# Peptides against a protein of PDB entry 1EMU, part 132

Target 1, 132 residues: chain A of PDB entry 1EMU
Amino acid sequence: PPYLKWAESLHSLLDDQDGISLFRTFLKQEGCADLLDFWFACTGFRKLEPCDSNEEKRLKLARAIYRKYILDNNGIVSRQTKPATKSFIKGCIMKQLIDPAMFDQAQTEIQATMEENTYPSFLKSDIYLEYT

## One batch from the design tools (peptide; made by RFdiffusion4, then SolubleMPNN)

Design b2_p29_8_s2 (from b2_p29_8, 13 letters changed)
Fold by OpenDDE base, seed 2:
Structure b2_p29_8_s2 (fold): chain B 132 residues (1-132), chain A 29 residues (1-29)
Amino acid sequence: as target 1 above (132 residues)
Amino acid sequence: SEALEKTSEEIIEKLLKEEEKVPEDASLE
């Protein structure tokens, strides 16, 4: 069953709608749902190809991600990303150089945070165990 | 996966709606 695959990898968990829902619920209870939302935001952003028709949308989205997750010093995403990574993102925003890969490093760091902490905790949570 | 793509799109949509409410002269620092 799918829930067994969720225990094998975070990737499998995030490829399943039920897995995403349960994991997000868990993260929300832990006060760190922004980790997952940021990860998905980065994934969606990277898929938007640079072109004239997408230029405005990509710029707005980059700014939105930056304001919500990077600029907020009290946010968990900001606390779990390296200063150099945040500085690079800020530079891209200020220079309006919006490369599809501009959030890749930040996404990697947040993914590592989930892999090391929240994902293992989720597999031990009542939410997951009661589902299985 | 479909779930991953759908979730990403939903998050992006929410972010864009929030950004729309931000004044153009708002600070980025």
Scores: peptide ipSAE 0.735, ipTM 0.953, DockQ to the pose 0.887
Fold by OpenDDE base, seed 3:
Structure b2_p29_8_s2 (fold): chain B 132 residues (1-132), chain A 29 residues (1-29)
Amino acid sequence: as target 1 above (132 residues)
Amino acid sequence: SEALEKTSEEIIEKLLKEEEKVPEDASLE
């Protein structure tokens, strides 16, 4: 069953609607749902084609991600990303150099945080265990 | 996956809506 795959990898968990829902619920209870939301935001951003028709949208989205997750020093995403990574993102925003990969490093760092902490905890949570 | 793509799109849409409410002269620092 799918829930067994969820225990094999975080990627498998995030490829499943039920997995996403349960994991997000767990993260909300832990006060760190922003980790997952940021991860998905980065994924979505990278998929947007850099073309004339998407230029404004991409810039706005980049700013939105930056404002919500990077600029907020009290946010868990900001606390779990390295200063150099945040500085790079800020630079891209200020220079309006919106490369599709500009959030990749930050996403990697947040993914590592989830892999090392919240994901393992989720697999031991009542939410997951009751689902199985 | 479809689930991943849909979730990403939903998050993006929410972010864009929130960004629209931000004043144009709001600080980025």
Scores: peptide ipSAE 0.735, ipTM 0.953, DockQ to the pose 0.897
Fold by OpenDDE base, seed 4:
Formats: sequence, C-alpha cells, structure tokens
Structure b2_p29_8_s2 (fold): chain B 132 residues (1-132), chain A 29 residues (1-29)
Amino acid sequence: as target 1 above (132 residues)
Amino acid sequence: SEALEKTSEEIIEKLLKEEEKVPEDASLE
C-alpha cells in the first residue's frame, strides 16, 4: 500500500496526495507547515520557464516567496536557512535577477531539515500510525 | 507526480494572490 512507500522516502510521500495531506496536517500541528509550503513553492517557481511573457509573473512570485518565508525572521523557514542563502536570495530580489535556480539552495536546506527532523517524526506520529 | 505538480501550483496561486495585496511601495528590507 502507498503508506509503505511513504516510509521509504520523503519523495514518495510527496508524490501522493494523501501523503501530502497527512504530512501537512502533521506539520501544522508542529507549527512548521511553512517548511512544506516553501518547498512546494520553490518547486513550482523553478518550473516556470523564463521568457518575456513570464517575466512579470516570475518576479512577483519570487517576491512573494521572499516576503512570506525569507524576510520573516520569526518564520521557521528563515530559521532553518543559512544567512548566506537568505542573503543571496535578497540580492536576487533587489537586483531583479530572477534565475529559476535562485531558491535551490534554500530548498535544499529546507528539504534537509524535513529529512532529518519532521519526516522521521511524522513516521512515528499518531497520524501516520493510525493511518496504517 | 500529478499530486506534486498540483500542490505546487496551488501554493503558487495562493502566494501570487497574497502578493497582489501588497502595496507596490512596501519595503523589502
């Protein structure tokens, strides 16, 4: 069953709508749902191909991600990303240099946080165990 | 996956809607 695959890798969990829903619910209870939302935001952002028609949209989205997750010093994403990473993102925003990969390092760091902490905890949570 | 793609799109849409409400002269600190 799918829940067994979820325990094999975080990627498998995030490839399943039910998995995403359960994991997000868990993260919300832990006060760190922004980790997952940021991760998905970065994924979506990177998929937007840079072109003249998308330039404005991409800039707006980059700013939105920055304001929501990076600029908020009290946010879990900000606390789990390195200062140099956040500084780089800020630089991109200020210079309006919106490369599709500008959030890659931050996404990697947040993914590592989930892999090392929240994902394992999820697999031990009542939410997951009761689902199985 | 479809779930991943759909979720990403939903998050992006929400972010863009929120950004639309932000004044153009808002600080980026």
Scores: peptide ipSAE 0.735, ipTM 0.953, DockQ to the pose 0.871
Fold by OpenDDE base, seed 5:
Structure b2_p29_8_s2 (fold): chain B 132 residues (1-132), chain A 29 residues (1-29)
Amino acid sequence: as target 1 above (132 residues)
Amino acid sequence: SEALEKTSEEIIEKLLKEEEKVPEDASLE
């Protein structure tokens, strides 16, 4: 069943709607749902192809991601990303250099945080165990 | 996957709606 695949990799968990829902519920209880939301935001942002028709949307989205997750010093994403990574993102925003890969390093760091902490904890949680 | 794509799109749409409420001269520092 799918829940067994979720235990094999975080990727498998995030590739399943039920898995995403359960994991997000768990993260909300832990006060760190922003980790997952940021990860999905970065994924969606990278998929937006740079072209004349998407320029305004991409800039607005980049600013939105920056303001919500990076600029907020009290946020879990800000606390789990390295200063150099945040500085790079800030630089891109200020210079309006909006490359599709500008959040890749931050996404990698947040993914590592989930892999090392929240994902393993989820697999031991009542939410996951009751589902199985 | 479809689930991943849909979730990403939903998050993006929410972020864009929130950004529309931010003044154009709002500080980025």
Scores: peptide ipSAE 0.737, ipTM 0.954, DockQ to the pose 0.852

Design b2_p29_8_s3 (from b2_p29_8, 10 letters changed)
Fold by OpenDDE base, seed 5:
Structure b2_p29_8_s3 (fold): chain B 132 residues (1-132), chain A 29 residues (1-29)
Amino acid sequence: as target 1 above (132 residues)
Amino acid sequence: SAAREAESERVIEELLEEEEKVPEDASLE
């Protein structure tokens, strides 16, 4: 069943609608749901290929991600990303150099945080165990 | 996957809605 695949990899968990829902519920209880939302925001942002028709949307989205997750020093995403990574993102925003990959390093760091902490804890949680 | 794409789109839409409420002269620092 799918829940067994979720235990094999975070990738499998994040590819399943039910898996995402349960994991988000768990993260909300832990006060760190922003980790997951940021990860999905980065994934979606990278898929928006630069073109004349979507440049305004891409710039607005980049600013939105920056303001919500990077600029907030008290946020979990900001605390779990390296200063150099945040500085790079800020530079891109200030210079309006909005490359599709500008959040890749930050996404990698947040993914590592989930892999090392919240994902293993989720697999031991009542939420996951009661689902199985 | 379809689930991953749907979730990404949902999050992006919410972010853009929030950003629309931000004043144009708001500080980025």
Scores: peptide ipSAE 0.764, ipTM 0.958, DockQ to the pose 0.867
Fold by OpenDDE base, seed 4:
Structure b2_p29_8_s3 (fold): chain B 132 residues (1-132), chain A 29 residues (1-29)
Amino acid sequence: as target 1 above (132 residues)
Amino acid sequence: SAAREAESERVIEELLEEEEKVPEDASLE
C-alpha cells in the first residue's frame, strides 16, 4: 500500500495526495506547516518558464514567497534557512532578477529540515500509525 | 506527479491571492 512507500522516502510521501494531506495535518499540529507550503511553492515557481507573458506573474509570485516566508523572521522557514540564502533571495527581489532557480537553495535547506526532523517524527506520529 | 503539481498550484494560487491584497507601496525591507 502507498503508506509503506511513504516510509521509504519523503519523495514518495510528497507524490501522494493522501500522503501530503496527512503530513500537512501533522505539520500543522507541530506549528510548521509552512515548511511544506514553501517547498511546494518553490517547486511550482521553478516550473514557471520565464517569458514575456509570465513575467508579471513570476515577479508577483516571487515577492509573495519572499514576503510570506523569508521576511517573516519569526516564521519557521526563515528560522530554518541560512542568512546567506535569505540575503541572496532578497537581492534577487530588489534587483528584480527573477531566475527560476532563485529559491533552489532555500528549498534544499527546508527539505533537509523536513528530512532530519519533521518527516521522521511524522512516521512515528499517531496520525501516520493510525492510518496504517 | 499529479499530486505535486496540484498541490503546488494550490499553494501558488493562495500566495498570489494574498499578494494581491498587499499595497503597491508596501515595503520589501
Scores: peptide ipSAE 0.761, ipTM 0.957, DockQ to the pose 0.866
Fold by OpenDDE base, seed 2:
Structure b2_p29_8_s3 (fold): chain B 132 residues (1-132), chain A 29 residues (1-29)
Amino acid sequence: as target 1 above (132 residues)
Amino acid sequence: SAAREAESERVIEELLEEEEKVPEDASLE
């Protein structure tokens, strides 16, 4: 069953609607749901093709991600991303150089945070265990 | 996956809605 695959790979968990829902519920209880939202925001952003028709949307989205997750010094995403990574993103925003890959490093760092902390804890949580 | 794409789209739409409420002269620093 899918829940067994979730225990073997975070990738499998994040590819499953039920897995995402349960993991989000867990993260909300831990006060760190922003980790997941940021990860999905980066995934969606990277898929937006740079073209004339998407320029405004891509710029707005980049700014939105930056303001909500990077600029907020009290946020968990900001605390779990390296200063150099945040500085690079800021530079892209200020220069309006909106490359599809501009959040890749930050996403990698947040994914590592989940792999090391919240994901293992989720697999030990009542939420996951009661689902199985 | 379809689930990943759907979740990404949901989050993006919420972010864009929030961004529309931000004044044009809002600070980026």
Scores: peptide ipSAE 0.763, ipTM 0.957, DockQ to the pose 0.878
Fold by OpenDDE base, seed 3:
Structure b2_p29_8_s3 (fold): chain B 132 residues (1-132), chain A 29 residues (1-29)
Amino acid sequence: as target 1 above (132 residues)
Amino acid sequence: SAAREAESERVIEELLEEEEKVPEDASLE
């Protein structure tokens, strides 16, 4: 069953609608749902084609991600991303150089945070165990 | 996956909605 795959990899968990839902619920209880939202935001951002029709949308989205998760010093995403990574993102925003991969490093760092902490905890949570 | 794409789209839409409410003169620093 899918829940067994979730225990094998975070990737499998994040590819499943039920897995995402349960993990999100868990993260909300832990006060760190922003980790997941940021990760998905980065994923979606990278998939937006850099063309004339998407230029404005991509810039707005980049700014939104930056303001919501990077600029907020009290946020868990900001606390779990390296200063150099945040500085790079800021630079891209200020220069309006919106490369599809501009959030890749930050996403990697947040993914590592989830892999090391929240994901293992989720697998030990009542939420997951009751589902199994 | 379909689930991953759907979740990404949802989050993006919410972010864009929030960004729209930000004043044009808001600081980025």
Scores: peptide ipSAE 0.762, ipTM 0.957, DockQ to the pose 0.884

Design b2_p29_8_s4 (from b2_p29_8, 10 letters changed)
Fold by OpenDDE base, seed 4:
Parts: sequence; C-alpha cells; structure tokens
Structure b2_p29_8_s4 (fold): chain B 132 residues (1-132), chain A 29 residues (1-29)
Amino acid sequence: as target 1 above (132 residues)
Amino acid sequence: SEALERESERIIEKLLEEEEKVPEDASLE
C-alpha cells in the first residue's frame, strides 16, 4: 500500500495526495508547516519556464516566496536556511534576476531539514501510525 | 506526480494572492 512507500522515501510521501495531507497536518501540529509549503513553492516556481508571458508572474512569485519565508527572520524556513543562501536570494530579488533555479539551494536545505528531522518524526507519529 | 503538481500550484496561487495584497511601498529588506 502507498503508506509503505511513504516510509521508504520523503519523495514518495510528497508524491501522494494523502501523504501530503497527513504530513502537512503533522507539520502544522509541530509549528513548521512552512517547511512543506516552501518546498512546494520552490518546486512550482522552478517549473515556470521563463518567457514573456510568465515574466510578471515569476517576479511576483519570487518576491512572494522571499517575503514570506526568507525575509521573515522568525520563520522556520529562515532559521533553517544558511545566511549565504538567503543573501543570494535577496540579491536575485533586488537585481530582478529571476532564474528558475534561484531557490534550488534553499529548497535543498529545507528538504534536508525535513529528511533529518520532521520526516522521521512523522513516521513515528500517531497520525501516520493510525493511518497504517 | 499529479498530486505534487497540484499541491505546488495550490501553494503558488496562495502566495500570489497574498502578494497582491502587499503594499507597493513594502520593504524588501
């Protein structure tokens, strides 16, 4: 069943609607749902191919991601990303150099945080265990 | 997957909606 695959990899968990829902519920209880939202935001952002029709949307989205997760010093995402990574993102925003990969390093760092902490905890949580 | 893509798009849409409410003079630093 799918829940067994969720325990094999975070990717499998995030590739399943039910898995996403349960993991999100868990993260909300832990006060760190922003980790997941940021991860998905980065994924979605990278998929937006640069073109004339997407330019404004991509810029707005980049600013939105930056303001919500990077600029917020009290946020879990900001606390779990390296200063150099945040500085790079800020530079991109200020220069309006919106490369599809501009959030890749930050996403990697947040993914590592989830892999090392929240994801393993989720697999030991009542939320997951009761689902199995 | 479809689930991943759907969730990504949902999050993006929410972010864009929130960004639309941000004043133009809001600081970026």
Scores: peptide ipSAE 0.746, ipTM 0.955, DockQ to the pose 0.879
Fold by OpenDDE base, seed 2:
Structure b2_p29_8_s4 (fold): chain B 132 residues (1-132), chain A 29 residues (1-29)
Amino acid sequence: as target 1 above (132 residues)
Amino acid sequence: SEALERESERIIEKLLEEEEKVPEDASLE
């Protein structure tokens, strides 16, 4: 069953609608659902092709991601990303240089946080165990 | 996967909706 794959890798968990739902519920209880939302935001952002038709949308989205997750010093994402990473993102925003890969490093750092902390905890949680 | 793509799109749409409500002169620093 799919829940066994969820225990094998975070990628398998995030590749399943039910897995996403359960993990998000767990993260909300832990007060760190923004980790997951940021990760998905970065994934979606990278998929937007840089072209004239997407220019405005990409700029707005980059600003939105920056404002919600990076600029908020009290946020879990900001606390789990390195200063140099946040500085780079800020630079891109200020210069309006919106490369599809501009959030890649931040996404990597947040993914590492989930891999090392919240994902293992989820697999030990009542939410996951009762589902199995 | 389809689930991953769907969730990404959902999050992006929410972010864009929130950004639309932000004043144009709002600080980015």
Scores: peptide ipSAE 0.747, ipTM 0.955, DockQ to the pose 0.895
Fold by OpenDDE base, seed 3:
Structure b2_p29_8_s4 (fold): chain B 132 residues (1-132), chain A 29 residues (1-29)
Amino acid sequence: as target 1 above (132 residues)
Amino acid sequence: SEALERESERIIEKLLEEEEKVPEDASLE
């Protein structure tokens, strides 16, 4: 069953609608749902290919991600990303140089945080175990 | 996957809606 695949990799968990739902519920209880939302935001942002029709949308989205997750010093995403990574993102925003990969390093760092902490905890949680 | 793509799109749309409410003169510090 799918829940067994979820225990094999975080990617398998995030590739399943039920897995996403359960994991998000768990993260909300832990006060760190922003980790997951940021990860998905970065994934979606990278999929938006640069073109004339997407220029304004991409800039707005980049600013939105920056404002919500990077600029907020009290946020868990900001606390779990390196200063150099945040500075790079800020630079891109200020210069309006919006490359599809501008959030890749931050996403990698947040993914590592989930892999090392919240994902393993989820697999030991009542939410996951009761589902199995 | 479809689930991953759908969730990414949902989050993006939510972020854009929130950004639209931010004043134009709001600082980026």
Scores: peptide ipSAE 0.746, ipTM 0.954, DockQ to the pose 0.896
Fold by OpenDDE base, seed 5:
Structure b2_p29_8_s4 (fold): chain B 132 residues (1-132), chain A 29 residues (1-29)
Amino acid sequence: as target 1 above (132 residues)
Amino acid sequence: SEALERESERIIEKLLEEEEKVPEDASLE
């Protein structure tokens, strides 16, 4: 069953609509749902191929991600990303150099945070165990 | 997966909607 695959890898969990829903519910209870939202935002951003028709959209999205998750020093994403990573992102925004990979390092760091902390905790949570 | 793509698109749309409400002279620092 799918819930067994969720325990095998975080990727399997995030490839399932029910898995995403349950994990999000858990993260909200832990006050760290922004980790997941940021991860999905980065994934979606990277898929937007640079072209004349979507340049404005890509810039707006990059700014949105930056303002919501990076600029907020009290946010969990900001606290779980390295200063050098945040500085790089800021530089890209200020210079309007919006490369599809500009959030890759930040996404990697947030993914590591989830895999080391929230994901294992989720598998031990009442939410997951009651589902199984 | 389709679920992953759908969720990514949902989050992006929300972010863009929020960004549209940000004043043009808002600080980035």
Scores: peptide ipSAE 0.749, ipTM 0.956, DockQ to the pose 0.873

## One batch from the design tools (peptide; made by RFdiffusion4, then SolubleMPNN)

Design b2_p30_1_s1 (from b2_p30_1, 15 letters changed)
Fold by OpenDDE base, seed 2:
Structure b2_p30_1_s1 (fold): chain B 132 residues (1-132), chain A 30 residues (1-30)
Amino acid sequence: as target 1 above (132 residues)
Amino acid sequence: SLLTVEHITSEEARKISEEIIEKLLKEEEE
């Protein structure tokens, strides 16, 4: 069953609608829902290929991601990303150099945070255990 | 070493990403 696959890898969990829903609920209870939202935002952003029709949209989206998750020093995403990573993103925003991969390092760091902390905790949570 | 980003390409992941992006863009314009 899918819930067994969720315990095998974070990838399996994030590839499943029910898995994502339960994990997000858990993260919200822990005050860490922004980790997952940021991760999906970065994924979506990277898929927007640079072109004339997407230029304004990509710039606005990059700014939105930056302001919501990176700039907020009290936010969980900001606390779990390295200063050099945040500085790089800021530089891209200020220079309006919006490369599809500009959030890759930040996404990697947030994914590592989930892999090492929130994901293991989720597998021990009442939410997951009651589902099984 | 840091874990590499896993690129999930499922339809569900795509839908969630698009939903989040739309919310972010809406907030940016307000």
Scores: peptide ipSAE 0.631, ipTM 0.898, DockQ to the pose 0.515; fails the geometry check
Fold by OpenDDE base, seed 4:
Structure b2_p30_1_s1 (fold): chain B 132 residues (1-132), chain A 30 residues (1-30)
Amino acid sequence: as target 1 above (132 residues)
Amino acid sequence: SLLTVEHITSEEARKISEEIIEKLLKEEEE
């Protein structure tokens, strides 16, 4: 069953609708749902093709991601990203250099946080165990 | 150096990403 695959990798968990739903619920309870939301935001952002028609949208989205997750010092994403990474993103925003990969390092750091902390905790949670 | 990210390209991930993006863009315009 899918829930067994979820325990094998975070990738499998995030590839499944039910898995994502349960994991997000868990993260909300832990006050760290922004980790997952940011991760998905970065994924979506990277998939937006750079072109003249998407330039404004991409810039707005980049700013939105930056303001919500990176600039907010009280946010868990900000706390779990390195200063140099945040500075780089800020630079991209200020210079309006909106490369599809501009959030890659931040996403990597947040993914590492999930892999090392919240994902293992999820597998031990009542939410997951009751589902199995 | 830049670290690698394990990218997920499932339909479910796409849907969720788009939903989050839409919310972010909406908030940005408010």
Scores: peptide ipSAE 0.630, ipTM 0.896, DockQ to the pose 0.497
Fold by OpenDDE base, seed 5:
Order: sequence, then C-alpha cells, then structure tokens
Structure b2_p30_1_s1 (fold): chain B 132 residues (1-132), chain A 30 residues (1-30)
Amino acid sequence: as target 1 above (132 residues)
Amino acid sequence: SLLTVEHITSEEARKISEEIIEKLLKEEEE
C-alpha cells in the first residue's frame, strides 16, 4: 500500500495526495508547516519561465517568498537556512536579479531539514501510525 | 539531490505549488 512507500522516501510521500495532507497536518501541529509551504513555493517559482510577460510576476513572487520566509528571523525557515544563503537571496532581491534558481540552495537546506528531522518524526507520529 | 516537481507524478503536488504561489502574490499586493 502507498503508506509503506511513504516510509521509504520523502519523494513517495510528497507524490501522494493523502501523504501530503497527513504530513502537512503533522507539520502544523509541530509549528513547522512553513517548511513544506516554502518548499512548494520554491518549486513553483522555479517553473516560471523568464520572459518579458512574466518579469513583473516573478519579481513580485520572489519578494513575497523573501519577505514571508527569509526575512522573518522568528520563522522556522529563516532559522533552518544558512546566513550566507539568506544573504544571497537578499542580494538578488535588492539587485532585482531574479534567476529561476535563486532559491535552490535555500530549498535544498529546508529539504535536508525535513529529511533529517520532521520526516522521520512524522513516521513515528500517531497521525501516520493510525493511518497504517 | 534536490527533489523537484519534475520528478513528482502527482498532480496534487503541482496544484499545491500553484495555490501557494497565488496566495503569496495576493499577499504581496496587500
């Protein structure tokens, strides 16, 4: 069944509607839902192809991601990203150099946080165990 | 390696990304 695949990889979990729903519920209870939301935001941002018609939209989105997740020093995403990574993103925003890959390092660091901490904890949670 | 939506087959994951982006853009305008 799918729930067994979820225990094998985070990829399998995030490839399943029920898996995403349960994992997000768990993260919200732990006060860490922003980790997953930021990850999805970065994924969506990178898929927006740079072009003349998308320039304003991409800049606004980059600013929104920066202000919500990176600039907030009290946020879980900010606490789980390296200072150099956050500084780089700030630089991109200030210079208006909005490369599709500008959040890649931050997304990698947040993904590592999930892989090492929240994902394993989820597999030990009552939410997951009761589902199985 | 970095997990991306290109490696995910679920349409739910894609829809979630788009939904989050729309919310972020709305908040940015406010």
Scores: peptide ipSAE 0.617, ipTM 0.886, DockQ to the pose 0.706
Fold by OpenDDE base, seed 1:
Structure b2_p30_1_s1 (fold): chain B 132 residues (1-132), chain A 30 residues (1-30)
Amino acid sequence: as target 1 above (132 residues)
Amino acid sequence: SLLTVEHITSEEARKISEEIIEKLLKEEEE
């Protein structure tokens, strides 16, 4: 069954409807929902093609991601990203150099945080165990 | 390694990304 695959990798968990739902519920209860939300935001942002018709939308979205997750010093994403990474993103926003890969390093660091902490905790949670 | 849309292809993941982006854009304009 799919729940066994969830225990093998975060990839399998995030590529399954029920897996995502349960994991999001768990993260919300732990006050860590922003980790996964930021991850999905970065994925969606990178998918947007740079072109004249998308320029305004991409800039607005980049600013939104920056203001919500990076600039907020009280947020878990800000606390789990390195100063150099946050500084790089700030520089991109200030210079309006909105490359599709501008959040890649931050997304990598947040993914590592999930894989090392929240994902293992999820597999030990009542939410996951009761589902199995 | 970093997971991308090439690795995560479920419809649920796509919908979640779109939902979050829509909310972020709305909040940016408020």
Scores: peptide ipSAE 0.634, ipTM 0.903, DockQ to the pose 0.683

Design b2_p30_1_s2 (from b2_p30_1, 16 letters changed)
Fold by OpenDDE base, seed 1:
Structure b2_p30_1_s2 (fold): chain B 132 residues (1-132), chain A 30 residues (1-30)
Amino acid sequence: as target 1 above (132 residues)
Amino acid sequence: SLAIVDHITSPEAQQISEDIIEKLLEEEEK
């Protein structure tokens, strides 16, 4: 069953609707649902193909991600990303140089946080165990 | 792994990304 695959890799969990739902519920209880939301925002952003017709949209989205997750010093994403990474993103926003990969390093750091902390904790949680 | 998962293929997972992006864009317009 899918829940066994969730325990084998974070990839399997993040590619499954039910897995995502349960994991997000767990993260909300831990006060860190923004980790997952930011991760999916970065994934969606990177998939937007740059072109003249969507430059404004991509800039707005990049700015929105920056303001919500990076600029918020009290947020879990800001606390789990390195200063150099946040500075790089700020620079991209200020210069309006919006490369599809501009959030890759931040997404990597947040994914590492999930892999090393919240994902293992989720697999030991009542939410996951009751589902199995 | 330090490499980001870049092969999300399920339509449901893709829709989650799109919904989050839409919400972010709506908030940016405020």
Scores: peptide ipSAE 0.641, ipTM 0.907, DockQ to the pose 0.653
Fold by OpenDDE base, seed 5:
Structure b2_p30_1_s2 (fold): chain B 132 residues (1-132), chain A 30 residues (1-30)
Amino acid sequence: as target 1 above (132 residues)
Amino acid sequence: SLAIVDHITSPEAQQISEDIIEKLLEEEEK
């Protein structure tokens, strides 16, 4: 069953709509749903290939991600990303140098946070166990 | 990139990313 695959890897969980839904519900209860939303935002951003037709869209999206998740010092994403990583992103925004990979390091750090903390906790949660 | 899960393939997961992006863009315009 899919729920068994979710326990084998974070990839399996994040590639399944039901898995994502349950995991996000768990994260909301823990006050850290922004971890997952930021991760998906970065994934979507990276898939937008640079071209003349989407330059403005990409810049606006980068600013939105920065302002919502990185700039807020009290936010969980900000607390779980390194100062150098946040500084780099700020620099990209200020210089309007919007490379598709500009959030890669931040996304990596947030993914590590999930893999080390929230993902294991999810597998021990009532939400997951009652689903199985 | 480094250790990012970059092989998400399900249409549902892809749509979640798109929906989040659209919401972020809407918020940016406010």
Scores: peptide ipSAE 0.641, ipTM 0.907, DockQ to the pose 0.712
Fold by OpenDDE base, seed 4:
Structure b2_p30_1_s2 (fold): chain B 132 residues (1-132), chain A 30 residues (1-30)
Amino acid sequence: as target 1 above (132 residues)
Amino acid sequence: SLAIVDHITSPEAQQISEDIIEKLLEEEEK
């Protein structure tokens, strides 16, 4: 069953609707749902191919991601990303150099946080165990 | 792994990304 695959890899969890739902519920209880939301935002952003018709949209989206998750010093994403990473993103925004990969390092750091902390905790949670 | 999970393929997961992006863009316009 899918829940067994969830325990084998974060990838299987994040590519499953039920897995995402349960994991997000768990993260909300832990006060860190923004980790997952930011991760999905970065994934969506990277998939937007640069072109003339997307230029303004991509810039706005990059600003939105930056303002919501990176600039918020009280947010879990900001606390779990390195200063140099945040500075790089800020630079991209200020220079309006919106490369599809501009959030890759931040997303990597947030994914590492999930893999090292919240994902293992989820597998030990009542939410997951009662589902099995 | 430090490699980004870059192979999300389920329609549901893709829709989640799209929904989040849409919400972010709406908030940016305000």
Scores: peptide ipSAE 0.641, ipTM 0.907, DockQ to the pose 0.654
Fold by OpenDDE base, seed 3:
Structure b2_p30_1_s2 (fold): chain B 132 residues (1-132), chain A 30 residues (1-30)
Amino acid sequence: as target 1 above (132 residues)
Amino acid sequence: SLAIVDHITSPEAQQISEDIIEKLLEEEEK
């Protein structure tokens, strides 16, 4: 069953609607839902290929991601990303150099946080265990 | 692994990403 695959890899969990739902519920209880939301935001952003028709949209989205998750010093994403990474993103926004990969390092760091902390904790949580 | 999880193929997972993006854009307009 899918829940067994969730325990084998984070990829399996994040590619399953039920898995995402349960994991997000768990993260909300831990006050860390922004980790997952930021991760999905970065994934969606990277898939937007630069072109004349979406240039403004991409800039707005990059700015929105930056303001909500990176600039917020009280946020879990900001606390779990390195200063150099946040500085790089800020630079991209200020220079309006919006490369599809501009959030890759930040997303990597947030994914590492999930892999090392929240994902293992989720697999030990009542939410997951009661589902199985 | 520190490699970004890629190749998300589930339509539901893709929709979640799109919904989050849409919400972010809406908030940016405020």
Scores: peptide ipSAE 0.642, ipTM 0.907, DockQ to the pose 0.648

